# Peptides against a protein of PDB entry 4QMF, part 112

Target 1, 175 residues: chain A of PDB entry 4QMF
Amino acid sequence: ESSFMTLFPKYRESYLKTIWNDVTRALDKHNIACVLDLVEGSMTVKTTRKTYDPAIILKARDLIKLLARSVPFPQAVKILQDDMACDVIKIGNFVTNKERFVKRRQRLVGPNGNTLKALELLTKCYILVQGNTVSAMGPFKGLKEVRRVVEDCMKNIHPIYHIKELMIKRELAKR

## One batch from the design tools (peptide; made by RFdiffusion4, then SolubleMPNN)

Design b2_p23_1_s1 (from b2_p23_1, 7 letters changed)
Fold by OpenDDE base, seed 2:
Structure b2_p23_1_s1 (fold): chain B 175 residues (1-175), chain A 23 residues (1-23)
Amino acid sequence: as target 1 above (175 residues)
Amino acid sequence: MDEELLEKAIKELEEELKEEEEE
């Protein structure tokens, strides 16, 4: 039987405790067991003898990964759907200077969150910028686009250039 | 897709980029 564990930061503990019954209920529908360990600060998912679909454990793994990266449960639980994929993009290693890191990370959000909203609309993804990671959920093609924009932003390529490119591609696809 | 919202967002982002380039 398969098992996956992820660690979560201490500041997520209160929230995870609040929603853990909902996590359990969602996974029970697929006969996946789960454990919240508050001492270790970990979440675990595991198959059971009643697990019918062996692939669902990978989606359960992704669920706890997303929850650990501050994705809210109502959004994160959508990962259990067949047509939903996710990506957790590590952004903390692109820049050593903290101020430069913060500045480039803020560019992903933009004024009034408009950069992020534009990227979400164009890629048909959910995107959350939090700490040293960007979490994205959506179609595989959209996720590839998100990763490119995010990584390039951390490499000092402003997201607006990619947004313009995505807009052009969208217009061409309508023709 | 909300085309009007997206167009507005892009316009604001373009202005933000100009401001950053002037700094």
Scores: peptide ipSAE 0.084, ipTM 0.687, DockQ to the pose 0.716
Fold by OpenDDE base, seed 5:
Structure b2_p23_1_s1 (fold): chain B 175 residues (1-175), chain A 23 residues (1-23)
Amino acid sequence: as target 1 above (175 residues)
Amino acid sequence: MDEELLEKAIKELEEELKEEEEE
């Protein structure tokens, strides 16, 4: 039997309690067991004797990882689909200065969230900026592009540079 | 629709960059 556990921050507890029956139902379809431990503040997924697809446990691992990082359940559960991948990009270690970190993280979102929306459209990914991580879901190619833009932003390369580049590439692909 | 939204987003980003440079 394979098992994976992830910790979640306290502020997610109320939400996770609310949706946990839905998580259980989604995983039951694949004969994956799950446990929400409110004392430890953890989520666990594990295979059972009836688990047919051994790869689905890795998808279940990714599901609880995404939920721990504030991705809402209706979006996170899509990770169980074969064509859906995810990435959790750690951004907290690029800059030691807190103010500089906050400024660069804000650039990923941009005015009215337009920078983030532009990136989502261009990469065909879902993107959530929260705390010290950026969570993304989508095709592998798109995820690679998202990681590049996010990491470069934390290295003081403004996302607009990459957005312009991606737009040019998109126009060329339509020809 | 997505292209129009993207163009608007870029325009707003360019304006923001100009404002940040002027501050």
Scores: peptide ipSAE 0.089, ipTM 0.686, DockQ to the pose 0.684; fails the geometry check
Fold by OpenDDE base, seed 3:
Structure b2_p23_1_s1 (fold): chain B 175 residues (1-175), chain A 23 residues (1-23)
Amino acid sequence: as target 1 above (175 residues)
Amino acid sequence: MDEELLEKAIKELEEELKEEEEE
């Protein structure tokens, strides 16, 4: 039997309580057990004797990881699909200055979230910028692109350069 | 790149991609 646990911040508790029955139902389809511990502030997933696909536990691990990082359940649950992968990109350690960090993080989002939307469209990924992490879900190729853009942004390379590159690549692929 | 130029470019991109999704 395999088991994975993740901690979640206190501010997620209320939300997780409200959706936990849905989490349970989704995982039950795969015979994965799950536990929400409100005292510890943790989520646990584990295989059972009825778990047929051993790989699904890794997806369940990813599910609770995404939920802990504020990804909404309707989006996070898509990780259980075969064609979906995810990445949680830590961005908090690229810059020591808080103001500079906030500024660079904001560049990922852009005015009215348009930069983020453009990146989502170009990479075919879902992207959530929250706190010290960026959570992304989508195809592996797209995730690689997202990570590059995110990390480079934190290194003071503006996302526009990557957006332009991705736009050019997209145009070339249409021919 | 100027923020305004970026915004315009993104907006145009969004519109184009939206149209492609609707086709």
Scores: peptide ipSAE 0.052, ipTM 0.636, DockQ to the pose 0.045
Fold by OpenDDE base, seed 4:
Structure b2_p23_1_s1 (fold): chain B 175 residues (1-175), chain A 23 residues (1-23)
Amino acid sequence: as target 1 above (175 residues)
Amino acid sequence: MDEELLEKAIKELEEELKEEEEE
């Protein structure tokens, strides 16, 4: 039997309480047990004797990880699909200066979220910029691209460079 | 690129992407 636990921030508690029955139902289909501990502020997933696919516990682990990082349930639950992967990119340690951090993080989003939208389209990923992390869901290739863009952005390489590159690559792939 | 130029560039890219997805 395998189990995984993740902590979640206090501001996430109310939301997690509201959707936990849905989480339970989704995981029950795979015979994965789950526990929401409001005292500790944790989520736990566990295999059971009835768990048929032992690999599903890793997806369940990813589910609670995504939920802890503010990904909404209707999106996060898609991680249970075989073709869906995720990545949680820590961005808080690239820059010590708070103002510089905020500015670089904002570049990922861009005006009206257009930069983020363009990146999502080009990588075929869902991307959520929240706090000190960027959560992404999608194909492995797309996730690799997202991580590159996100990390480079925090290293002061503007996302537009990568967006243009990805656009060119997309055009070339159609030929 | 200044912010305004970036916004224009992104908008153009979005339009191009939309057109490509509709094909």
Scores: peptide ipSAE 0.052, ipTM 0.637, DockQ to the pose 0.090; fails the geometry check

Design b2_p23_1_s2 (from b2_p23_1, 10 letters changed)
Fold by OpenDDE base, seed 4:
Structure b2_p23_1_s2 (fold): chain B 175 residues (1-175), chain A 23 residues (1-23)
Amino acid sequence: as target 1 above (175 residues)
Amino acid sequence: SDEKLLEQAIKELEEELKKEEEE
């Protein structure tokens, strides 16, 4: 039997408590057990003797990972679908200067969230910028593109350049 | 349409980028 545990920040506790019954119900469909530990500040998922698909535990692992990084449950639970993948991109270690970090992170969002929206459309991914991570959900191809854009942004390559490139590729694909 | 939204977004982003370059 397999188990995975993830820690979550304190500010996430209230929300996780609110949705944990929903998490339990979603995982019960797959005979995956889960535990919310409010003292430790952790979530755990584990297979049971009734778990039919052993691979589902990996998706459950990803579910709690996403939840820990502020992805809302209605979105995060989609990870349990076969065609859905995710990525949690750590962005906090690219730049040591806080001001520079904030500036580059803000570029991912852009004015009125337009940069993020464009990137989501072009990659067919859900993207959430939160703290020191960017969480993304979608097809593998799209996720690879998101990671590239995000990491390059932290390396001072403005997302607009990638967005333009993706738009060109999109137009070519329609032909 | 998504295309219209994307075009508008790019326009706005280009303007923003220009401002950053001028600073």
Scores: peptide ipSAE 0.272, ipTM 0.838, DockQ to the pose 0.766; fails the geometry check
Fold by OpenDDE base, seed 5:
Structure b2_p23_1_s2 (fold): chain B 175 residues (1-175), chain A 23 residues (1-23)
Amino acid sequence: as target 1 above (175 residues)
Amino acid sequence: SDEKLLEQAIKELEEELKKEEEE
C-alpha cells in the first residue's frame, strides 16, 4: 500500500473541514482512503486492498496538494480525471525583496484579473495565484505555457508579451 | 466571444504597462 501526506496552512482548516466528506466520497469511488488531521494540520491519502488502479493514488496526492494551496474542491477534484494534469509553481524564491515580489505577483493577476483570465483562456487552464505558489490545472501543453509565463513574470518579464505571443499562435492555429 | 474579451484585456494591459513605465 502507498500513502502520501501534505501539510496545509491554518487558514485552510475551516474550509477543509466543510468539504472533507465530499473528498472522502470522491476518493471512495476509487477505493482510496483519506484522513484529515486537524491537530497536525495534514491531509493523507492511501491505497487500500480494494484499490484497483495503482495510478489513482498519484492523482489523490495531487488532489490534496491542490487543496492545501487554496484550490476549491469543485475545481481540485477534477484532477481525478484521466485527461487532467496540474502544476504547483513556486514563485517565492525568485525575488528577495518583498515589495518587488508582491508587484510581480500582482502582474500575473492584472487589473480586474484580466491578465489571469487571458492566460486561462489562451492556455485552457485553471490558474490560481495564492501566496508563494501558482496552482494550475489543465492540459499538459497549457501547463507548460503557464509555468513559462509565471516564471518569466517573476523574472521581470511582463505577462503582456507572452499573451501577445499566445494570441498570435492562436490565430495561426485557426487557419 | 473569448476573442473579443482577449482583445479588450490586451488593450487594458497595454495601458497598465504604459502607466508602470511612466512611474
Scores: peptide ipSAE 0.267, ipTM 0.835, DockQ to the pose 0.806
Fold by OpenDDE base, seed 1:
Structure b2_p23_1_s2 (fold): chain B 175 residues (1-175), chain A 23 residues (1-23)
Amino acid sequence: as target 1 above (175 residues)
Amino acid sequence: SDEKLLEQAIKELEEELKKEEEE
């Protein structure tokens, strides 16, 4: 049997408690067991003897990883779908200066969230900027593009340049 | 439409970028 565990920050505890029955129900459909440990601050997923698809445990692992990084359950649970992939991009180590970090992270969101919305549309991904990570869900091609934009942004390349590039590619694909 | 949303977003982003460059 396979098992995976992830830690979650204290501020997520209340929310995770609220949705854990839904997590359990979703994983039960695949005969995956799960445990929420409030003392340790961890989530665990495990295969059972009734688990039919051995690959589903990896998706369950991704589910709890996404939940730990503030992705809401209705979105995170989509990871259990066969055609859905995810990525958790660590952004906290690109810049040592806190003010610079905050500024660059804010560029990913942009005015009124327009940068993020544009990136989501162009990559066909869900994207959540939270703390020291960016969580993304979608097709592999889109995820690759998201990671490039996010990392370059933290390296002081403004997302606008990538968005323009993606728009050009989109127009070319329509022809 | 998505196209209109993207165009508007780009316009706003360009304005913000210009402001940052002027700082």
Scores: peptide ipSAE 0.267, ipTM 0.836, DockQ to the pose 0.832
Fold by OpenDDE base, seed 2:
Structure b2_p23_1_s2 (fold): chain B 175 residues (1-175), chain A 23 residues (1-23)
Amino acid sequence: as target 1 above (175 residues)
Amino acid sequence: SDEKLLEQAIKELEEELKKEEEE
């Protein structure tokens, strides 16, 4: 039997409590057991004797990872679909200066969220910028592009340059 | 369309980038 555990920050506790029955129901369909530990601040998923597909535990792992990073349940649960992948990009270690970090992180969102929306459209991904991580869900190719843009942004390459590049690529792919 | 939305977004982002460079 396989099991995975992830810690979540205290500010997520209330939300996780409210949706945990839904998490349980979603995982029960795959015979994956789950536990929410409010004392430790952790979520655990584990296979059972009735688990048919052993690979589903990895998707369950990803589910709790996404939930821990503030992805809402209706979006996070889509990770259980076969064609859906995810990535949690750590952005907190690229810059030591807090103000510089905040500025670069904000560039990922942009004015009125337009940078983020553009990236989502171009990569066909869901993207959430929260705290020291960027969570993304979508096709593998799109996720690779998201990671590149996110990391480069934290390295002081403005997302607009990548957005323009992705738009050109999109136009070329339509031909 | 998505294309029109993207074009508008880029225009706004270019303006924002220019402002940041002037700071």
Scores: peptide ipSAE 0.267, ipTM 0.835, DockQ to the pose 0.792; fails the geometry check

Design b2_p23_1_s3 (from b2_p23_1, 7 letters changed)
Fold by OpenDDE base, seed 1:
Structure b2_p23_1_s3 (fold): chain B 175 residues (1-175), chain A 23 residues (1-23)
Amino acid sequence: as target 1 above (175 residues)
Amino acid sequence: SDEELLEKAIEELEKELEEEKKE
């Protein structure tokens, strides 16, 4: 039997309580057990004797990880699909100055969220900027690109340069 | 279209970048 646990911040408690029946239903289809512990502030997923696919527990692990980082359930549950991967990028340690951190994080979103939308379109990923992490879901190639842009942004490389690069690559691929 | 959205996004990002350089 395999088991994975993740902690979640207090501000996620209300939402997780609301959607936990949906989490349970989604995992039941794969014979994965799950537990929401409100005292500890944790989510746990476990294989059962009826679990058929041994790899699904790793996807269940990723599911609760994404949920802990504020990814909404309708999006997070897509991780259970075979063709879907995810990445949780820690951005909180690149900059010690709070104002600089906030500024660089805001660059990932951009005016009216246009930077983020452009990046999502070009990488074919879902991207959520929340707190000290960026959560992404999509194809492996796209995820690699997202991580590069996100980390470089926190290193003071404006996302516009990467977006232009990705646009050029996109145009070349159409030819 | 996605292409139009991207073009508009680039234009806005370039404007933002120029504004940041002036700071």
Scores: peptide ipSAE 0.183, ipTM 0.791, DockQ to the pose 0.854
Fold by OpenDDE base, seed 2:
Structure b2_p23_1_s3 (fold): chain B 175 residues (1-175), chain A 23 residues (1-23)
Amino acid sequence: as target 1 above (175 residues)
Amino acid sequence: SDEELLEKAIEELEKELEEEKKE
């Protein structure tokens, strides 16, 4: 039997409590057991004797990872679908200066969220910028593009340059 | 269309980038 555990920050506790029955129900369909530990601040998923597909535990792992990083349940649960992948990009270590970090992180969102929306459309991904991580869900190719843009942004390459590049690629792909 | 939305977004982002360069 396989099991995975992830810690979550205290500020997520209230939300996780409210949706945990839904998490349980979603995982029960795959015969994956789950535990929410409010004392430790952890979520655990594990296979059972009735688990048919052993690979589903990896998707369950990803589910709790996404939930820990503030992805809402209706979006996070889509990770259980076969065609859906995810990535949690750590952005907190690229810049030591807090103000510089905040500025570069804000560039990922942009004015009125337009940068983020553009990236989502171009990569066909869901993207959430929260704290020291960027969570993304979508096709593998799109996720690779998201990671590149996110990391380069933290390295002081403005997302606009990548967005323009992705738009050109999109136009070429339509031909 | 998504393309029209993207074009408008790019225009706004280009403006934002130029403003940041002036700082």
Scores: peptide ipSAE 0.192, ipTM 0.798, DockQ to the pose 0.793
Fold by OpenDDE base, seed 5:
Structure b2_p23_1_s3 (fold): chain B 175 residues (1-175), chain A 23 residues (1-23)
Amino acid sequence: as target 1 above (175 residues)
Amino acid sequence: SDEELLEKAIEELEKELEEEKKE
């Protein structure tokens, strides 16, 4: 049997308690067991003797990882689908100055969330900017593009340049 | 459409970029 554990921030505790029965039900379909430890502040997933698909445990691992990074359950649970991948991009280590970090992180969202929405549409991904991480879900190709844009943004390359490039590529693909 | 929304978003982002350059 295999098991994976992830810690979650204290501020996620109340939400995780409310959706944990849904998590359990979703994983039960695959005979994956799960535990929410409120004392330690952790989530655990593990295979059982009834687990048929050995690969599903890795998706379960990703599920709890996404939940720990504030992805809501209705979105996070989609990771259990075969065609869905995810990425958790660490952005907190690109700059040491807090103010600069906040400014660059805000550029990923943009005014009225327009930057983020544009990136989601162009990459066909779900994207959540939270704390020191950016969580993304979608096709592998799209995830690679998201990571590039996110990391470059933290390196002071404005997302608009990548968005324009992706728009050009989109136009070419329609021809 | 998504295309129209994207075009509008780009216009807004370009405006924002120009404003940041003036700061």
Scores: peptide ipSAE 0.184, ipTM 0.793, DockQ to the pose 0.754
Fold by OpenDDE base, seed 4:
Structure b2_p23_1_s3 (fold): chain B 175 residues (1-175), chain A 23 residues (1-23)
Amino acid sequence: as target 1 above (175 residues)
Amino acid sequence: SDEELLEKAIEELEKELEEEKKE
């Protein structure tokens, strides 16, 4: 039997408590057990003797990972679908200067969230910028593109350049 | 349409980028 545990920040506790019954119900469909430990500040998922698909535990792992990084449950639970993948991109270690970090992170969002929206549309991904991570959900191809844009942004390559490139590719694909 | 939204977004982003270059 397999188990995975993830820690979550304190500010996430209230929300996780609110949705944990929904998490339990979603995982019960796959005979995956889960535990919310409020003292430790952790979530655990584990296979049971009734788990039919052993691979589902990996998706459950990803579910709690996403939840820990502030992805809302209605979105995060989609990870249990076969065609859905995710990525949690750590962005906090690219730049040591806080001001520079904040500036580059803000570029991912852009004015009125337009940069992020454009990137989501072009990659067919859900993207959430939160703290020191960017969480993304979608097809593998799209996720690779998101990671590239995000990491390059932290390396001082403005997302607009990638967005333009993706738009060109999109237009070519329609032909 | 998504295309129209993208075009508008790019236009705004290009403008923003140009402003950043001037700073």
Scores: peptide ipSAE 0.191, ipTM 0.797, DockQ to the pose 0.721; fails the geometry check

Design b2_p23_1_s4 (from b2_p23_1, 8 letters changed)
Fold by OpenDDE base, seed 4:
Structure b2_p23_1_s4 (fold): chain B 175 residues (1-175), chain A 23 residues (1-23)
Amino acid sequence: as target 1 above (175 residues)
Amino acid sequence: DDEELLKKAIEELEEELKKEEEE
């Protein structure tokens, strides 16, 4: 038997309580057990004797990880699909100056969220910028691109340069 | 379509970048 646990911040508790029955139902389809501990502030997923696919526990692990990082359940639950992967990119350690951190993080979103929307479209990923992490869901290739853009942004490379590059690559792929 | 949306987004981002470079 395998188990994974993740902690979640206090501000996420109310939401997690409201959707936990849905989480349970989704995981029950795969015979994965789950527990929400409101005292500790943790989520746990476990294989059972009835778990057919041992690899599904890794997806369940990813599910609770995404939920802990504010990804909405309707999006996070898609991680259980075979073709869906995810990445949680820690961005809080690239810059010590808070103002600089906020500025660079905001560049990922851009005016009216246009930078983020463009990046999502080009990489075919879902992307959520929240706190000290960026959560992404999508194909492995797309996730690799997202991580590059996000990390480079925190290193003071503006996302626009990558977006332009991805646009060019997209146009070339259509030919 | 998506292409038009992307082009518009890039244009807006380029303008933003210019503003940041002027600061």
Scores: peptide ipSAE 0.258, ipTM 0.834, DockQ to the pose 0.732
Fold by OpenDDE base, seed 2:
Structure b2_p23_1_s4 (fold): chain B 175 residues (1-175), chain A 23 residues (1-23)
Amino acid sequence: as target 1 above (175 residues)
Amino acid sequence: DDEELLKKAIEELEEELKKEEEE
C-alpha cells in the first residue's frame, strides 16, 4: 500500500485543524485514509484495502501538498477531479537578495492583483502566490504557461511581456 | 466581459512598468 506525507508550517495549523474533517470526508469517498499530526506538523494520506483506484493516492498527495502551501480547502479539493492538475513552483532560490525577491514576487500579483487575475484568466488556472512558492491548479497546458511566467518573473522578466503574448495567442485561437 | 477586463489590466500594468523603469 502507498503512503505520502508532507510537512506544513506552524502558521497553517489552526486552519488545517478547522478543515480536517472536510479533508477526511472528501478522501473517504475514495477510500483514502488521512492523518493530521500536530506534533510533527505533517499530513499523511494512505491507500486502504478498499481503495479501488490506485491513482487516486497521487491526487491525495497533491491535495495535502496544496493545503500545506496555503491553498484553501474548497479550491484544493478540486484536485481530486480527473481533469484537474496542479503545480507547486518554488521561487525562493532564484534571488538571494530578500528585497529583490519580494519585489519580483510582488510583480506576479501586480497592482490590485491585476497581474495575477490576468494570468489566471489567460491560463484558465487558479494561482496562489504565498511565501516561497506559487501554487497553481488547472489544465496541464495552462500550468506550463504559469510556470514559465513565474520563473521568468523571478529571473527579472516582467509578467506583462508574457501576458501580452498570451493575449495574442488567445485572439488567434478565437479565429 | 473578460476581454475588456484583460485590456484594462494590461493598460494598468504597462503604466506600472513605466514607473518601475523610471526608478
Scores: peptide ipSAE 0.255, ipTM 0.834, DockQ to the pose 0.806
Fold by OpenDDE base, seed 3:
Structure b2_p23_1_s4 (fold): chain B 175 residues (1-175), chain A 23 residues (1-23)
Amino acid sequence: as target 1 above (175 residues)
Amino acid sequence: DDEELLKKAIEELEEELKKEEEE
């Protein structure tokens, strides 16, 4: 039997409580057990004797990881699909100055969220910028591109340069 | 379509970048 646990911040408690029945239902289809511990502030997923696919527990682990990082359930649950991968990119340690950190993080989102939207379209990923992490879901190739853009942004390389590059690559691929 | 949306987004981003460089 395999088990994975993740902690979640207090501000997520109310939301997680409201969607936990849906989490349970989604995981039950794969015979994965789950527990929400409101006292500890943790989520746990476990294989059962009826779990057929051993790999699904890793996806369940990813599910609770994404939920802990503020990804909404309707999006996070897609991680259980075979073609979906995810990445949680830690961005909090690239810059020591808080103001500089906030500025660079904001560049990932851009005006009206247009930078983020462009990145999502070009990489075919879902991307959520929250706190000290960026959560992404999508194909492996797309995730690799997202991580590059995110990390470079925190290193003071503006996302627009990568967006232009990705657009050129996209155009070339259509021919 | 997605292409038009992307082009518009780039234009807006270029304007934002210009503003940041002027600050």
Scores: peptide ipSAE 0.261, ipTM 0.834, DockQ to the pose 0.741; fails the geometry check
Fold by OpenDDE base, seed 5:
Structure b2_p23_1_s4 (fold): chain B 175 residues (1-175), chain A 23 residues (1-23)
Amino acid sequence: as target 1 above (175 residues)
Amino acid sequence: DDEELLKKAIEELEEELKKEEEE
């Protein structure tokens, strides 16, 4: 049997309690067992004797990882689909100065969230900026592009540069 | 459509970038 566990921050506890029955139901369809431990602050997924697809446990691992990083359940559960991938990009280690970190992280969102929306449209990904991580879900190609833009932003390359480039590429692909 | 939205977003981002450079 295979098992994976992830810790979640305290501020997610109330939400996770609310949706845990839905998590259980979604995983039961694949004969994956799950446990929410409120004392430890952890989520666990594990295979059972009835688990047919051995690869689904990795999807379940990704599900609890996404939930721990504030991705809402209706979006996170899509990771169980075969054509859906995810990435959790750590952004907290690029800059030691807190003010500089906050400024660069804010650039990923932009005014009225327009930078983030533009990136989501261009990459066909869902993107969530939260704390020291950026969570993304979508096709592998799109995820690779998201990671590049996010990491470069933390390295002081403004996302607008990449957005313009992606728009040009999109126009060329339509021809 | 999405293309028009993207163009508008870029314009807004360019304006924001100019403001950041002036601050």
Scores: peptide ipSAE 0.247, ipTM 0.829, DockQ to the pose 0.684

